# Peptides against a protein of PDB entry 5A53, part 20

Target 1, 230 residues: chain A of PDB entry 5A53
Amino acid sequence: LVENVKQALFIPGQSCNKNLHDIMVDLSALKKPDMKRFNRKNDIHPFEDMSPLEFFSEKNDCSLMVLMTSSKKRKNNMTFIRTFGYKIYDMIELMVADNFKLLSDFKKLTFTVGLKPMFTFQGAAFDTHPVYKQIKSLFLDFFRGESTDLQDVAGLQHVISMTIQGDFQDGEPLPNVLFRVYKLKSYKSDQGGKRLPRIELVEIGPRLDFKIGRIHTPSPDMVTEAHKKP

## One batch from the design tools (peptide; aimed at target 1 Y89)

Design b1_p29_2_s3 (made by RFdiffusion4, then SolubleMPNN; from b1_p29_2, 12 letters changed)
Fold by OpenDDE base, seed 1:
Structure b1_p29_2_s3 (fold): chain B 230 residues (1-230), chain A 29 residues (1-29)
Amino acid sequence: as target 1 above (230 residues)
Amino acid sequence: SLADALIPSQDEEVRELDISALEELLKAK
């Protein structure tokens, strides 16, 4: 079953700036060819009115959306939206910290477009805490790509690492999620006459530290419908 | 498996070791 690859739409909000535009370009490059970008700014406030996003989801046939906005309160804010049946399923604000790095900040490595990244999640909360579970689910859905048995073997050139920045207790602010992208370099090492494959991880960017903002969780009914495997 | 996808020419034991090594490398960064 070729699971239909979820298409992503990147939307610059009215407050989208150059930094967010550059981040959008670099992050969306990882989603090629299953990505669309708007060139025009759109005045969308998803936590006030979700209807424009539902309209864009349907009109563009995209079940994933990323809204790029920036304000004094929510600087470098990427709102990740998922839809089901062109209705809002969930939303999460992820604000990019100022220490971000673009693809241009790393050594240019050629990569094949459309290869499925491997994901790694560091932090127990990705499996236990509702917010981090949503983040894990979101990024897996966002970058899952085409699952083909042949492409999986030849094509795992990229690892996306997501790390919770430190431990936290109940009632404490949620730690940032560190987003890192690596290229896998396999080389044969001759150690003791056995050629053991060595894997090196080379960071390729972008480097993003996400501060967690507002969240919209799906209704129980939408969860049930979305989990119904066709 | 994720192991099968990384290095197809390796036996299962070597693949598991490589995944574990990869996870350790990712935790250290």
Scores: peptide ipSAE 0.016, ipTM 0.452, DockQ to the pose 0.028
OpenDDE base, seeds 2, 3, 4, 5: peptide ipSAE 0.013, 0.015, 0.014, 0.024; ipTM 0.459, 0.462, 0.462, 0.509; seeds 3, 5 fail the geometry check

Design b1_p29_2_s4 (made by RFdiffusion4, then SolubleMPNN; from b1_p29_2, 10 letters changed)
Fold by OpenDDE base, seed 5:
Structure b1_p29_2_s4 (fold): chain B 230 residues (1-230), chain A 29 residues (1-29)
Amino acid sequence: as target 1 above (230 residues)
Amino acid sequence: SLEEALIPEQDEEVRKLDIDSLNALLAAE
């Protein structure tokens, strides 16, 4: 079954600034060709009223949305939204720390559009903690591209790495998630007459450290429905 | 490890992976 590639819609909020716009451009470039961007700012407050997002999901046929907002309390905030049947499934605020790097900050490398990235998740909490499980699920859904069942290593061009920044206990603030993108370079190393293929990971950007904000979790009923449809 | 090679705090702009480690990671996805 060719799983239909989930389409993403990037939405500038009313408070979208230059930095968020640049981040939006760079992050959305990784989602090409399965991405739409609005050019106009939209006054959307997803934790107050989700109806506009459901409307946009349906009208644009996008099951993934990213709302770009910034305030004093929530600086450089990317709200990631997933829909199921054009209804809100889940939401998470991920605030980009000021130490971000854009694609322009890295050496320009040729990139083939449409290749599926490999994912790496560093930190046990990605498999155990509900919030980090949601983040893992979200980013896998966001960037999986065409699911060729064939893990064609030959088609592997880039790696998305997500790392939980340190350990935490219950009741403590959740550590940031470090988002990194690498290009794979295969080279034949001539070591001792055996050409052993080596792979180098070259960071290509963007570099984003995500601070976790507010979360909306799906209702048990929606979880059940989402698991019934392949 | 592949995990250690992917930790962002390592200042190495270029991290070296072996194919076996990469294949093992891909097989776990």
Scores: peptide ipSAE 0.024, ipTM 0.501, DockQ to the pose 0.023
OpenDDE base, seeds 1, 2, 3, 4: peptide ipSAE 0.010, 0.017, 0.016, 0.010; ipTM 0.430, 0.494, 0.490, 0.465; seeds 3, 4 fail the geometry check

## One batch from the design tools (peptide; aimed at target 1 D61 F84 L140 R144)

Design b1_p30_1_s3 (made by RFdiffusion4, then SolubleMPNN; its pose is not in this set)
Fold by OpenDDE base, seed 2:
Structure b1_p30_1_s3 (fold): chain B 230 residues (1-230), chain A 30 residues (1-30)
Amino acid sequence: as target 1 above (230 residues)
Amino acid sequence: EEEKRAEELKKLLEERAKIPSRPIDPDELE
């Protein structure tokens, strides 16, 4: 079953600024061609009223949405939203730290649009902690597109690395998630008759450190429905 | 720090690329 590639909608909120716009452009470039962007600001408060997002999900046929907002309390906030049947499944606020880098800050490299990135998740909490499990699921869902069983490493162009910034204990503030994008260069080095694969990684951007904000979790019923294989 | 992370990731990918092109079961990426 080729699962239909999930489409993403990027929405500038009323408080969207130039930095958030630039971040939106760069992050959404990784989702091409399966991405739409609004050019107009929309006054949406997803944790107060989710109805406008459900409307946009249905009207644009997008099961993924990203709302760009900024305030004193939630600076450079990217609210990631997933829908199921055009109803809100889950939401998470990821605030971009001020140390971000745009694609323009890196060496321009040619890449093929639409190639599926490989993901790496660094930190045990991605497999154990509910919030980091949600983040892992979200980003896999956002960028994996079609599940091809054959990840030919030879066809791998991009690596998206997500790292939990440090260790933490129960009750401590959740560490940031470090988002990095690399171009993979594979070389066959002929060293003494053994073809050893040589890999080079080049960071291509964007570079984003995500601070975790508010979360909306799906109902158990929605979890059951969303995991029903057709 | 960024260079160190890139080097660690490079090593990880080199190890994975040495595994013959079996379909990487997403469960083998654990």
Scores: peptide ipSAE 0.207, ipTM 0.623, DockQ to the pose 0.021
OpenDDE base, seeds 1, 3, 4, 5: peptide ipSAE 0.024, 0.021, 0.022, 0.151; ipTM 0.461, 0.451, 0.481, 0.588

Design b1_p30_2 (made by RFdiffusion4)
Pose (drawn by RFdiffusion4):
Structure b1_p30_2 (pose): chain A 225 residues (1-189, 195-230), chain P 30 residues (1-30)
Amino acid sequence: LVENVKQALFIPGQSCNKNLHDIMVDLSALKKPDMKRFNRKNDIHPFEDMSPLEFFSEKNDCSLMVLMTSSKKRKNNMTFIRTFGYKIYDMIELMVADNFKLLSDFKKLTFTVGLKPMFTFQGAAFDTHPVYKQIKSLFLDFFRGESTDLQDVAGLQHVISMTIQGDFQDGEPLPNVLFRVYKLKSYKSRLPRIELVEIGPRLDFKIGRIHTPSPDMVTEAHKKP
Amino acid sequence: EHEEWLELVEKLRKEKKAGTISDDESDIIH
């Protein structure tokens, strides 16, 4: 009854550069094998016209899309896009800060591609705040991959960790979201003692513009059998 | 136009490709 794994399409925008491309490559690796990359630049402006994104979603059968854009106003801009029936469901701009680390900045460890990641979300706002609820929903939908009734404990290899940069009060600017990836190590103490090793990429997301779905589309996208 | 889109969505649901958003949070470790 459940749908196939959602496919991701990574799209370099007209203003995409090499540094932003490196961020795309390393992040896209976490999506393997359910991922496609475009090589050319495309003149796409999602908050002016959504038509091209809906077109690419249909023709490539990708319900998850990431547009790469950079200007001084919005540097290292990653626009995460989800579609329903090839129409836009929601969008959010996540801009990467300059303190980012790539896979090259971390010791390369053995890594089995295609395993179901673990998730940890740190921050009460992930459950109550509309903006951060969307981000939690986005990254769970984006990277969870295959849904299954069966889990091999040996397959529990890595965790995707997302942390809000401190608590905050209403009216203040929205804190960044800290994207971290760790590999698990377990030792004997039955329950094992767990330690973590960072494998990257390391990304600090600055929150930009947001598009939310209409109530009608939420009803259809979240309809229950 | 909306009725045509619902027909498309139903077809894609049978192909398991509609892009339906899940509310399941069982992969999250607390």
Fold by OpenDDE base, seed 2:
Structure b1_p30_2 (fold): chain B 230 residues (1-230), chain A 30 residues (1-30)
Amino acid sequence: as target 1 above (230 residues)
Amino acid sequence: EHEEWLELVEKLRKEKKAGTISDDESDIIH
């Protein structure tokens, strides 16, 4: 079965800076080999006109896109876009907080390209709140794809952790989502004849705290079409 | 961060024990 792995396109916007470029490089490294990056800045305003993104989706055969922009109001903004049939399905702005860490800030560890991450989600809102459900769906779709096969677990090298930063009530500002990446290390501990593999997690980066911005939700018709598995 | 790490390690240990993560020595591809 050729896993229909969704391809991602990373697009520097006109306001893309060095920090966003570095974040883009590091985050996109987790999506290799199923990733393309533009080297040129593109003047795209997805909440004003979505047509350029639909064009890029079709031209590059990418159902996932990330637009890198920065402004005073939306600093270090990563707009995540999904398409269905090369039409915009959904969009979400995730602004990276200034406390971010790059892969260079962590101990360099060996990493095999193309292995799927395990996910962990912390916070009940990932299963109940529409926005966090969209974020969960997006990141699963982005890095894991649709494959739920047990074989993906045999190749487990890294874990993506997503945590909602604190509790919130209805009408309160949505807490940030803490994005963390860990490598799984197995140690053979020779403790007393039972080789119990000691599993440790080592943070490898990038470390990103996402502030939630603007959202575009899919039409009910597009939801129905996208859930029609062939 | 340390508490989240502990919970995740425990979860992974439980999943490995449940056979959902193969005990195959994932040779750390050196």
Scores: peptide ipSAE 0.017, ipTM 0.464, DockQ to the pose 0.019
OpenDDE base, seeds 1, 3, 4, 5: peptide ipSAE 0.016, 0.015, 0.022, 0.015; ipTM 0.457, 0.450, 0.490, 0.468; seeds 3, 4 fail the geometry check

Design b1_p30_2_s2 (made by RFdiffusion4, then SolubleMPNN; from b1_p30_2, 13 letters changed)
Fold by OpenDDE base, seed 3:
Order: C-alpha cells, then sequence, then structure tokens
Structure b1_p30_2_s2 (fold): chain B 230 residues (1-230), chain A 30 residues (1-30)
C-alpha cells in the first residue's frame, strides 16, 4: 500500500517576521522531504478570503498549508489549513508563545530525514473536545498521513508530544497545547560485560506552546466526502 | 524497550501537565 503522504506548503504572510520565519524553518524540517516553502511574502487573509489558499493548494499539489502571520491581536500566528480536493476543509490559528525554543537552542543531533514520528497526546480533551480533536487530527495528518501502521518500531527515531496545559471547564478559555519533540537515543551500556541496550529520550526542538485562535470547521458534507475517499 | 521509554514520556508529560515538573528539567543547553 503506497502511503498517501500529504505534502505541506509553508507560506509567509505579509506580516511574517524573523521569529516566525525561524519557527517555520525548524517546524518544516520535521516534514522533510514532504514540504515546500515560499520565500516571498504573500498577502493572504484566510478568514476573509480562502480562494488564494485553494489556488496554492491546487497549483502546488499540497493538501496541507501553514500561513505565518503576526499582529498585535495574533502574535506569532501559524494558521494550519487542510484541503480536500483543493477546497478548504478546515483551518485553525495556533499562536506561538514568546517562550519558544528553536533547534539551535538544543544539542545538535543528526536525524534521518523521512522517518515518521510517533505521537503522544496528554489530555482527555484530545478525544472528547471538538477543538482538541481537530488539533489531534491535524497533527497526525500533518506528520503521518493516513497510515497509522506503527509497525516498524525499529525505524522509530522521533517522538512528538502534545500536552494540553492544565484542565478547563466549559466556558473557560482553552488551555495552550505544549508541542515537544524528542529523539530516541540507543546507548549500548556495558553493564558487567553484557551490552544492555539503553534507550534515552532527548529533547531536540523546536519547543512551541500554541495558543488556540480562530477555527474554521468543515461542513457536514465535506466531512462525509473526506471519510469516503481515502 | 522503546515502549517502556514511550511510557516514561507519557508519565513525564502527565507530570508536566499537572504542574509538578517544569520544562527547565529538560536538558536545554542554557
Amino acid sequence: as target 1 above (230 residues)
Amino acid sequence: EKEKELEKIKELEKKKKAGRVSDDESDIVK
């Protein structure tokens, strides 16, 4: 079965700054080789007019897009977009908090390009709350595509952890999602002449705390169509 | 082995969610 790996397009918006560019570079490195990046700023306002994104989806054959914008109201904003048949399926704004860390802030570790990360989700709301269900679905779709076959434990190199920052009740502001990336290191420990494999987790970055912004949800008809067509 | 380490991550991140462990305990190169 040829895994239908979804391609991602990273788009700097008109208000894209250096920090967002650096975050884009680091996050997109985890999606290699299945990513494209625009070098030029594009004046796109996805919650006002979605047609430019649909055009880019079709022209670049990308079903995943990330738009980088920044304003006083929406600082360090990464709008994640999914398309189905080159039409907008869903959108979510995830604003990166100022406490972010880049790959350069961690010990430089070499990693093999093209290995699928394992995901861990912490928080019951990822399975019950509509917004967090969308986030879970989005990130799984973004990095793994449709094939969830975790069969090759031998090839596991990276773990992406997503944690809801605290508990919340109905009507409260939605807690941030903590995004963390770890590398599995295998050490041969010599314990008493027996080489025991020791595995350690090392954070490799980027470290991102996502504040949830605006959301566009798919129509019931688009949900039905997206589930019918693998 | 990898499953055991995955379980340790889940426990660590659960502790972080509960506010018991700060991100500063991660081997961030200061």
Scores: peptide ipSAE 0.060, ipTM 0.652, DockQ to the pose 0.017
OpenDDE base, seeds 1, 2, 4, 5: peptide ipSAE 0.016, 0.028, 0.057, 0.015; ipTM 0.416, 0.613, 0.639, 0.386; seeds 1, 5 fail the geometry check

Design b1_p30_2_s3 (made by RFdiffusion4, then SolubleMPNN; from b1_p30_2, 11 letters changed)
Fold by OpenDDE base, seed 4:
Structure b1_p30_2_s3 (fold): chain B 230 residues (1-230), chain A 30 residues (1-30)
Amino acid sequence: as target 1 above (230 residues)
Amino acid sequence: EKEEWLKKIEELEKKKKAGRVSDDESDIVK
């Protein structure tokens, strides 16, 4: 079964800064080899005009896009876009908090390119609240692609953890989503004749706290069409 | 084995959420 792995396109916006560029490089490394990056800034405002993104989706055959922008109102903003049939399906703004860590802030660990990460989600709202459901769906689409049931444990190298930062009630501001990446290390412990493989989790980065911004939800018709394709 | 690791990750993330784990302790889950 040829897994139809969704391709991602990373787009620097006109207001893209060095920090966002570095974040883009590090986050996109987890999507290799199924990732493209633009080197030039593009003047795109997805909540005003979506047409340029639809054009890029079709031209690059990418159903996932990330637009990097920064303003006073929306600092370090990563707009995640999904397309269906090269038309906008949904969008969400995720602003990276200033406490971010890059891969260079962690111990450099070699990893095999193309291994699918395991996901963990912490917070009931990922299964109940529409915004967090969209975030969960988005990140699963972004990094796992089609769920093969045969997650060969032997092929597990990375774990992506997503945590809702705090509890919230209806009408309150939505808590941030904490994004963390771990590598599984297996040590052959020769201690005591029982070769129990000791597995350790090591954070490898990037470390990102996402503040939720604007959202575009798909039309009911597009939802129905997207679910009809196996 | 996989389920035990998932539980350890969940516990670690709960501790981080609560501000109870230092950055240094969060780097390595044993």
Scores: peptide ipSAE 0.022, ipTM 0.554, DockQ to the pose 0.017
OpenDDE base, seeds 1, 2, 3, 5: peptide ipSAE 0.021, 0.020, 0.021, 0.020; ipTM 0.542, 0.506, 0.560, 0.551; seed 1 fails the geometry check

Design b1_p30_2_s4 (made by RFdiffusion4, then SolubleMPNN; from b1_p30_2, 12 letters changed)
Fold by OpenDDE base, seed 3:
Parts: C-alpha cells; sequence; structure tokens
Structure b1_p30_2_s4 (fold): chain B 230 residues (1-230), chain A 30 residues (1-30)
C-alpha cells in the first residue's frame, strides 16, 4: 500500500515574527521531506476568509497547512489547517507559550530525514473530548499520515509526546498541550567484554506548550466524505 | 526494547502531568 503522505505548507502570516519563524523552522524540520515553507509574509485571516488557504492548498498540493501569526490576543499563534479536496476540513489555533525551547537549546543530534515518529498521548481527554480528539487526529495526520505500518518500529529514531497539562472539568478552560520530542539512542556499551545494548531517550526539541485557541470543526457532510475516500 | 521505552515515556509524562516530575527530568535512561 503506497502511503499517501500528506504534504505540509508553512505560511508566515503578516504578523509573523522572529520567534515564530524559528519555531516554524524547527517544527517543520520534523516533517521533512514532505514540507514546503513560504519565505514571504502573506496577509491571511483564516477565521474571516478561508479562500486564500484553499487556493494555497490546491496550488501547492498540500492538505496540511500551518499559518504563523502573532497578536496581543493570540501571541505566537500556529493555526493548523487541514483540507479535503482542497477545501477547509478543520482548523485549530495553537498558541506557543513563551517558555518554548528551540532545537538549538538542546544537544545537537542528527536524525535521518523521512523516518516517521512514534507518538505517545497522555490524558484520557485525547480519546473522549472533541477538541483533544481533533488535536490527536491532527498531529497523527501531520507526522504519520493515515497508514502506519508496524514495520516502522524497526526504524524508530524519535518519539513525539503530547500531554494534557492537568485535569479539567466541563466549563473550565482547556489545559495546554505539552509537546515534547525525544530521540532514541542505541549505545553499544562495552561493559567488561559484554556488549549490552543500552537504549537512551534524549529530549531533542523543540519544546512547545500549546494553548488552545479558536477551532473550526468540519461539517457533518465533510466528515462523511472524508471517511468515504480512503 | 522500544516498546519498553515507550511505556517508560508514558509513565514519565503521566508523572509530569501529576506534578511529580519536573520538565527537566524528561530524559529516560535504560
Amino acid sequence: as target 1 above (230 residues)
Amino acid sequence: EKEEFLKKIEELEKQKKAGRVSDDESDIVK
């Protein structure tokens, strides 16, 4: 089965700043080679007019998009967009908290381009709450695509961990999602002539705490269509 | 082996969620 790897397009918005650009570069590195980045700022307001994003989706053949914007109300905002048939399927604003760490803040570790990450999700709400279900679906779709071969475990080099920061009740503000990236290192430890395989997990970055913003959910009709086309 | 590490990550991140482990203790060594 040829895995339909979804292509991602990273778009600097008009209000994109240096921090967002750096975050964009680091996060998009995990999506290589299936990633495009625009170098120029684009004046796009997806919650006001979605047409420019649909145009870019079609023109670039990308079903995944990330718009980088920043304002006083929505600082360091990454709007994640998915399209189906080059029409907007869903959108979610994920604002990066100021405590973020870039790849340069960690030990420089090389990884092979094109290997799929494994995911871990911590928090029952990822399976029950509609917003966190969307986030889980989005990130799985973004980095793995729809088809995961179990054979990818043999080539596993990195793990993405997503954690809901605390418990919450209905009507409370949604807790942040903690995004962490770990590299799996296999060491041949020659301890006393016995080669014991030692495996170490090392955080490699970026480290991002996502505050949840505005959401656009797909229409019931689009959900039905998206499930019908494998 | 890799599955054991994934379980350890899940346990560590659950502990972080519970406020028992700092974010700086994110590295897991086997």
Scores: peptide ipSAE 0.025, ipTM 0.593, DockQ to the pose 0.018
OpenDDE base, seeds 1, 2, 4, 5: peptide ipSAE 0.072, 0.018, 0.020, 0.021; ipTM 0.548, 0.458, 0.520, 0.560; seeds 1, 2 fail the geometry check

## One batch from the design tools (peptide; aimed at target 1 D61 S63 F84 A226)

Design b2_p8_3 (made by RFdiffusion4)
Pose (drawn by RFdiffusion4):
Structure b2_p8_3 (pose): chain A 225 residues (1-189, 195-230), chain P 8 residues (1-8)
Amino acid sequence: LVENVKQALFIPGQSCNKNLHDIMVDLSALKKPDMKRFNRKNDIHPFEDMSPLEFFSEKNDCSLMVLMTSSKKRKNNMTFIRTFGYKIYDMIELMVADNFKLLSDFKKLTFTVGLKPMFTFQGAAFDTHPVYKQIKSLFLDFFRGESTDLQDVAGLQHVISMTIQGDFQDGEPLPNVLFRVYKLKSYKSRLPRIELVEIGPRLDFKIGRIHTPSPDMVTEAHKKP
Amino acid sequence: SHLRSKPW
């Protein structure tokens, strides 16, 4: 009854550069094998015209899309896009800060591609705040991959950690979201003692513009059998 | 409920 795994399409925008491309490559690796990359630049402006994104969603059968864009106003801009029936469901701009680390900045460890990641979300706002609820929903939907009734404990390899940069009060600017990836190590103490090693990429997301779905589309996308 | 990408 459940759908196939959602496919991701990574799209370099007209203003995409090498540094932003490196971020795309390393982040896209976490999506393997359910990922496609475009090589050329495309003149796409999602908050002016959504038509091209809906077109690419249909013709490539990708319900998850990431547009790469950079200007001084919005540097290292990663626009995360989800579609329903090849129409836009929601969009959010996540801009990467300059303190980012790539896979090259971390010791390369053995890594089995295609395993179900673990998730940990740190921050009360992930459950109450509309903006951060969408981000939690986005990244769960984006990277969880295959849904299954069976889990091999040996397959529990890595965790995707997302932390809000401190608590905040209403009216203040929205804190960044800290994207971290760790590999698990376990030791004997039955329950094992767990330690973590960072494998990257390390990304600090600055929150930009947001598009939310209509109530009608929410009803259809979240319809229950 | 899980977000669907395709209609039922």

Design b2_p8_3_s1 (made by RFdiffusion4, then SolubleMPNN; from b2_p8_3 with H2E W8P)
Fold by OpenDDE base, seed 3:
Structure b2_p8_3_s1 (fold): chain B 230 residues (1-230), chain A 8 residues (1-8)
Amino acid sequence: as target 1 above (230 residues)
Amino acid sequence: SELRSKPP
């Protein structure tokens, strides 16, 4: 039994500003049609009380949520939340660095809505370090889309690249995660009368550098239940 | 393994 596509709910927090709103709009465009956005600010503090998020998850039938907040300590903070049975499974704060670029900063390219992106992960820690494993799991789950038996390679339009910014050792601050979005552009090259197919990656945005903040991890029992195959 | 959103 294949579950329905996970729906995402984007929630502006009380401290949501114009920059965060613009980032929210651009990131959520990649999740269409499986996305909802609230137009009103909500005063939610998920690391103090998770109950409002569980309520929103159930009421909106959304197992993915993104809370947009900003403070002096946590500027441009996107809290990514997942639920299991409308209960909090995990949470992670990803703060967008000031060097972000919006879709409007790139050449406008047409794309088909609802196509599943291909992911690339750069950095060994995505497979070994608990925090980066959670990030990898989160983004793969967030953008999974419809379960098509055939990943029709012909249908690939987007590549999402996630890179750990540099090496780090135990006890050092966790490097940022560089989020980049590319469109696959097909060209016919005319070389010597032979049309050779050429594929290029064109960055389309948004461009986001994520600083890692607070994390909530599920209990071992919740992990077991959430991974049970029917 | 894929993460479910709901119990089976």
Scores: peptide ipSAE 0.494, ipTM 0.935, DockQ to the pose 0.927
OpenDDE base, seeds 1, 2, 4, 5: peptide ipSAE 0.491, 0.491, 0.483, 0.485; ipTM 0.934, 0.934, 0.932, 0.934; seed 5 fails the geometry check

Design b2_p8_3_s2 (made by RFdiffusion4, then SolubleMPNN; from b2_p8_3 with H2E W8L)
Fold by OpenDDE base, seed 4:
Structure b2_p8_3_s2 (fold): chain B 230 residues (1-230), chain A 8 residues (1-8)
Amino acid sequence: as target 1 above (230 residues)
Amino acid sequence: SELRSKPL
């Protein structure tokens, strides 16, 4: 039995501002058609009480959630939540830096809705450090899309690049994660009468630099259950 | 490994 495509629910928190709303719209556009957005603000504090998120997960059949909040301490905060059996599996706060770019800041490129992106990860810590391993797992899971046997390279339209911004040592603040979205553009180059296929990457947005905040990790038992194969 | 959203 192949599990259905994970649905994402975008939730404006009580402190959601215009910038976060715009970011929510743009990021959620990449998750279409497997996305819902609430139009109303909800007073949710996931690190104080997780029960409202579990309730929303079950009621909306969404195992992915993104809470949009902003405060002086946690400006432009996107809390990414995953559920297992409608219970909280993990959470991570990713604060968007002020240098963000929206889809409107880039040249409008038409894209097909529902195509699975390819991911690239830059930085060894994505495979070794627990926090960056969680981020890698989260984004791969968030954008996994349909499991088609025909993962033909011909269906590749988007590349999402995630880069750790610089080196760090033990006890130092965790570097930001640079989130970038590219479209593959195919060209026919005519070089001396030979038409060679050329592929270029064009940035399409959004452009987001994520500062890492608070994290919730699952119990070892929940990890074991959530990774069981039939 | 892939994360399931629901128990088996």
Scores: peptide ipSAE 0.618, ipTM 0.955, DockQ to the pose 0.933
OpenDDE base, seeds 1, 2, 3, 5: peptide ipSAE 0.608, 0.608, 0.609, 0.612; ipTM 0.954, 0.953, 0.954, 0.955

Design b2_p8_3_s3 (made by RFdiffusion4, then SolubleMPNN; from b2_p8_3, 3 letters changed)
Fold by OpenDDE base, seed 5:
Structure b2_p8_3_s3 (fold): chain B 230 residues (1-230), chain A 8 residues (1-8)
Amino acid sequence: as target 1 above (230 residues)
Amino acid sequence: SELKSKPP
């Protein structure tokens, strides 16, 4: 049985501000049509009580959630939540740095809704470090879209790039993750009578630098259940 | 491996 495309629910928290709202709108646009947004603020503190998120997951049939909150300690905080059987699987706080760019900051390009992005990951820690492995897993899962057997190269329009900002040692603060979105633009180059297909990457936004915050990891049993092949 | 959202 092919699992249905995971639906995402974007939730403004009580402390959600204009910047977070704009970020929410832009990031959620990349998840269309498999996205819901709440228009009202909800007082949710996921690291204190997870039960409201489990309720929202079940009620909305959304296994992906993003809570938008902001405080002095956790400015522009996007808490990404995944559920398994409507129970919390994992959570991670990703705080958007002040240097963010919205879709309106880029040249407006038409994009087809519902196309699966290609991901690129830069940094060895995405494969070795538990936190960055979780981030990699999360974003791949979040934007997976429909399982089409044929990744028709002809259908590839978007590239999402995730880069670890610099090196780090054990016990050091985890570097930010640079989130970038590109559109593939095909050009016919007329070079000396040979039309060579030229592909260029054009940044379309949003541009987000994520500072890593608090993390909730699943139990080993829940990991086993969530990865069981039918 | 792919993470499921629902038990089988």
Scores: peptide ipSAE 0.324, ipTM 0.886, DockQ to the pose 0.933
OpenDDE base, seeds 1, 2, 3, 4: peptide ipSAE 0.022, 0.109, 0.018, 0.021; ipTM 0.639, 0.721, 0.622, 0.546

Design b2_p8_4 (made by RFdiffusion4)
Pose (drawn by RFdiffusion4):
Structure b2_p8_4 (pose): chain A 225 residues (1-189, 195-230), chain P 8 residues (1-8)
Amino acid sequence: LVENVKQALFIPGQSCNKNLHDIMVDLSALKKPDMKRFNRKNDIHPFEDMSPLEFFSEKNDCSLMVLMTSSKKRKNNMTFIRTFGYKIYDMIELMVADNFKLLSDFKKLTFTVGLKPMFTFQGAAFDTHPVYKQIKSLFLDFFRGESTDLQDVAGLQHVISMTIQGDFQDGEPLPNVLFRVYKLKSYKSRLPRIELVEIGPRLDFKIGRIHTPSPDMVTEAHKKP
Amino acid sequence: SSLRSKPW
């Protein structure tokens, strides 16, 4: 009854550069094998016209899309896009800060591609705040991959960690979201003692513009059997 | 609830 794994399409925008491309490559690796990359630049402006994104969603059968854009106003801009029936469901701009680290900045460890990641979300706002609820929903939907009733403990390899940069009060600017990836190591103490090793990429997301779905589309996308 | 990408 459940759908196939959602496919991701990574799309370099007209203003995409090499540094932003490196971020795309390393992040796209976490999506393997359910991922496609475009090589050319495309003149796409999601908050002016959504038509091209809907077109690419249909023709490539990708319900998850990431547009790469950079200007001084919005540097290292990653626009995360989800579609329902090839129409736009929601959008959010996540801009990467300059303190980012790539896979090259971390010791390469053995890594089995295609395993179900673990998730940990740190921050009360992930459950109550509309903006951060969308982010939690986005990244769960984006990277969880295959849904299954069966889990091999040996397959529990890595965790995706997302942390809000400190608590905040209403009216203040929204804190960044800290994207971290760790590999698990376990030792004997039955329950194991767990330690973590960072494998990257390391990304600090600055929150930009947001598009939310209409109530009608929410009803259809979240309809229960 | 689960977000669908395809209509029922």

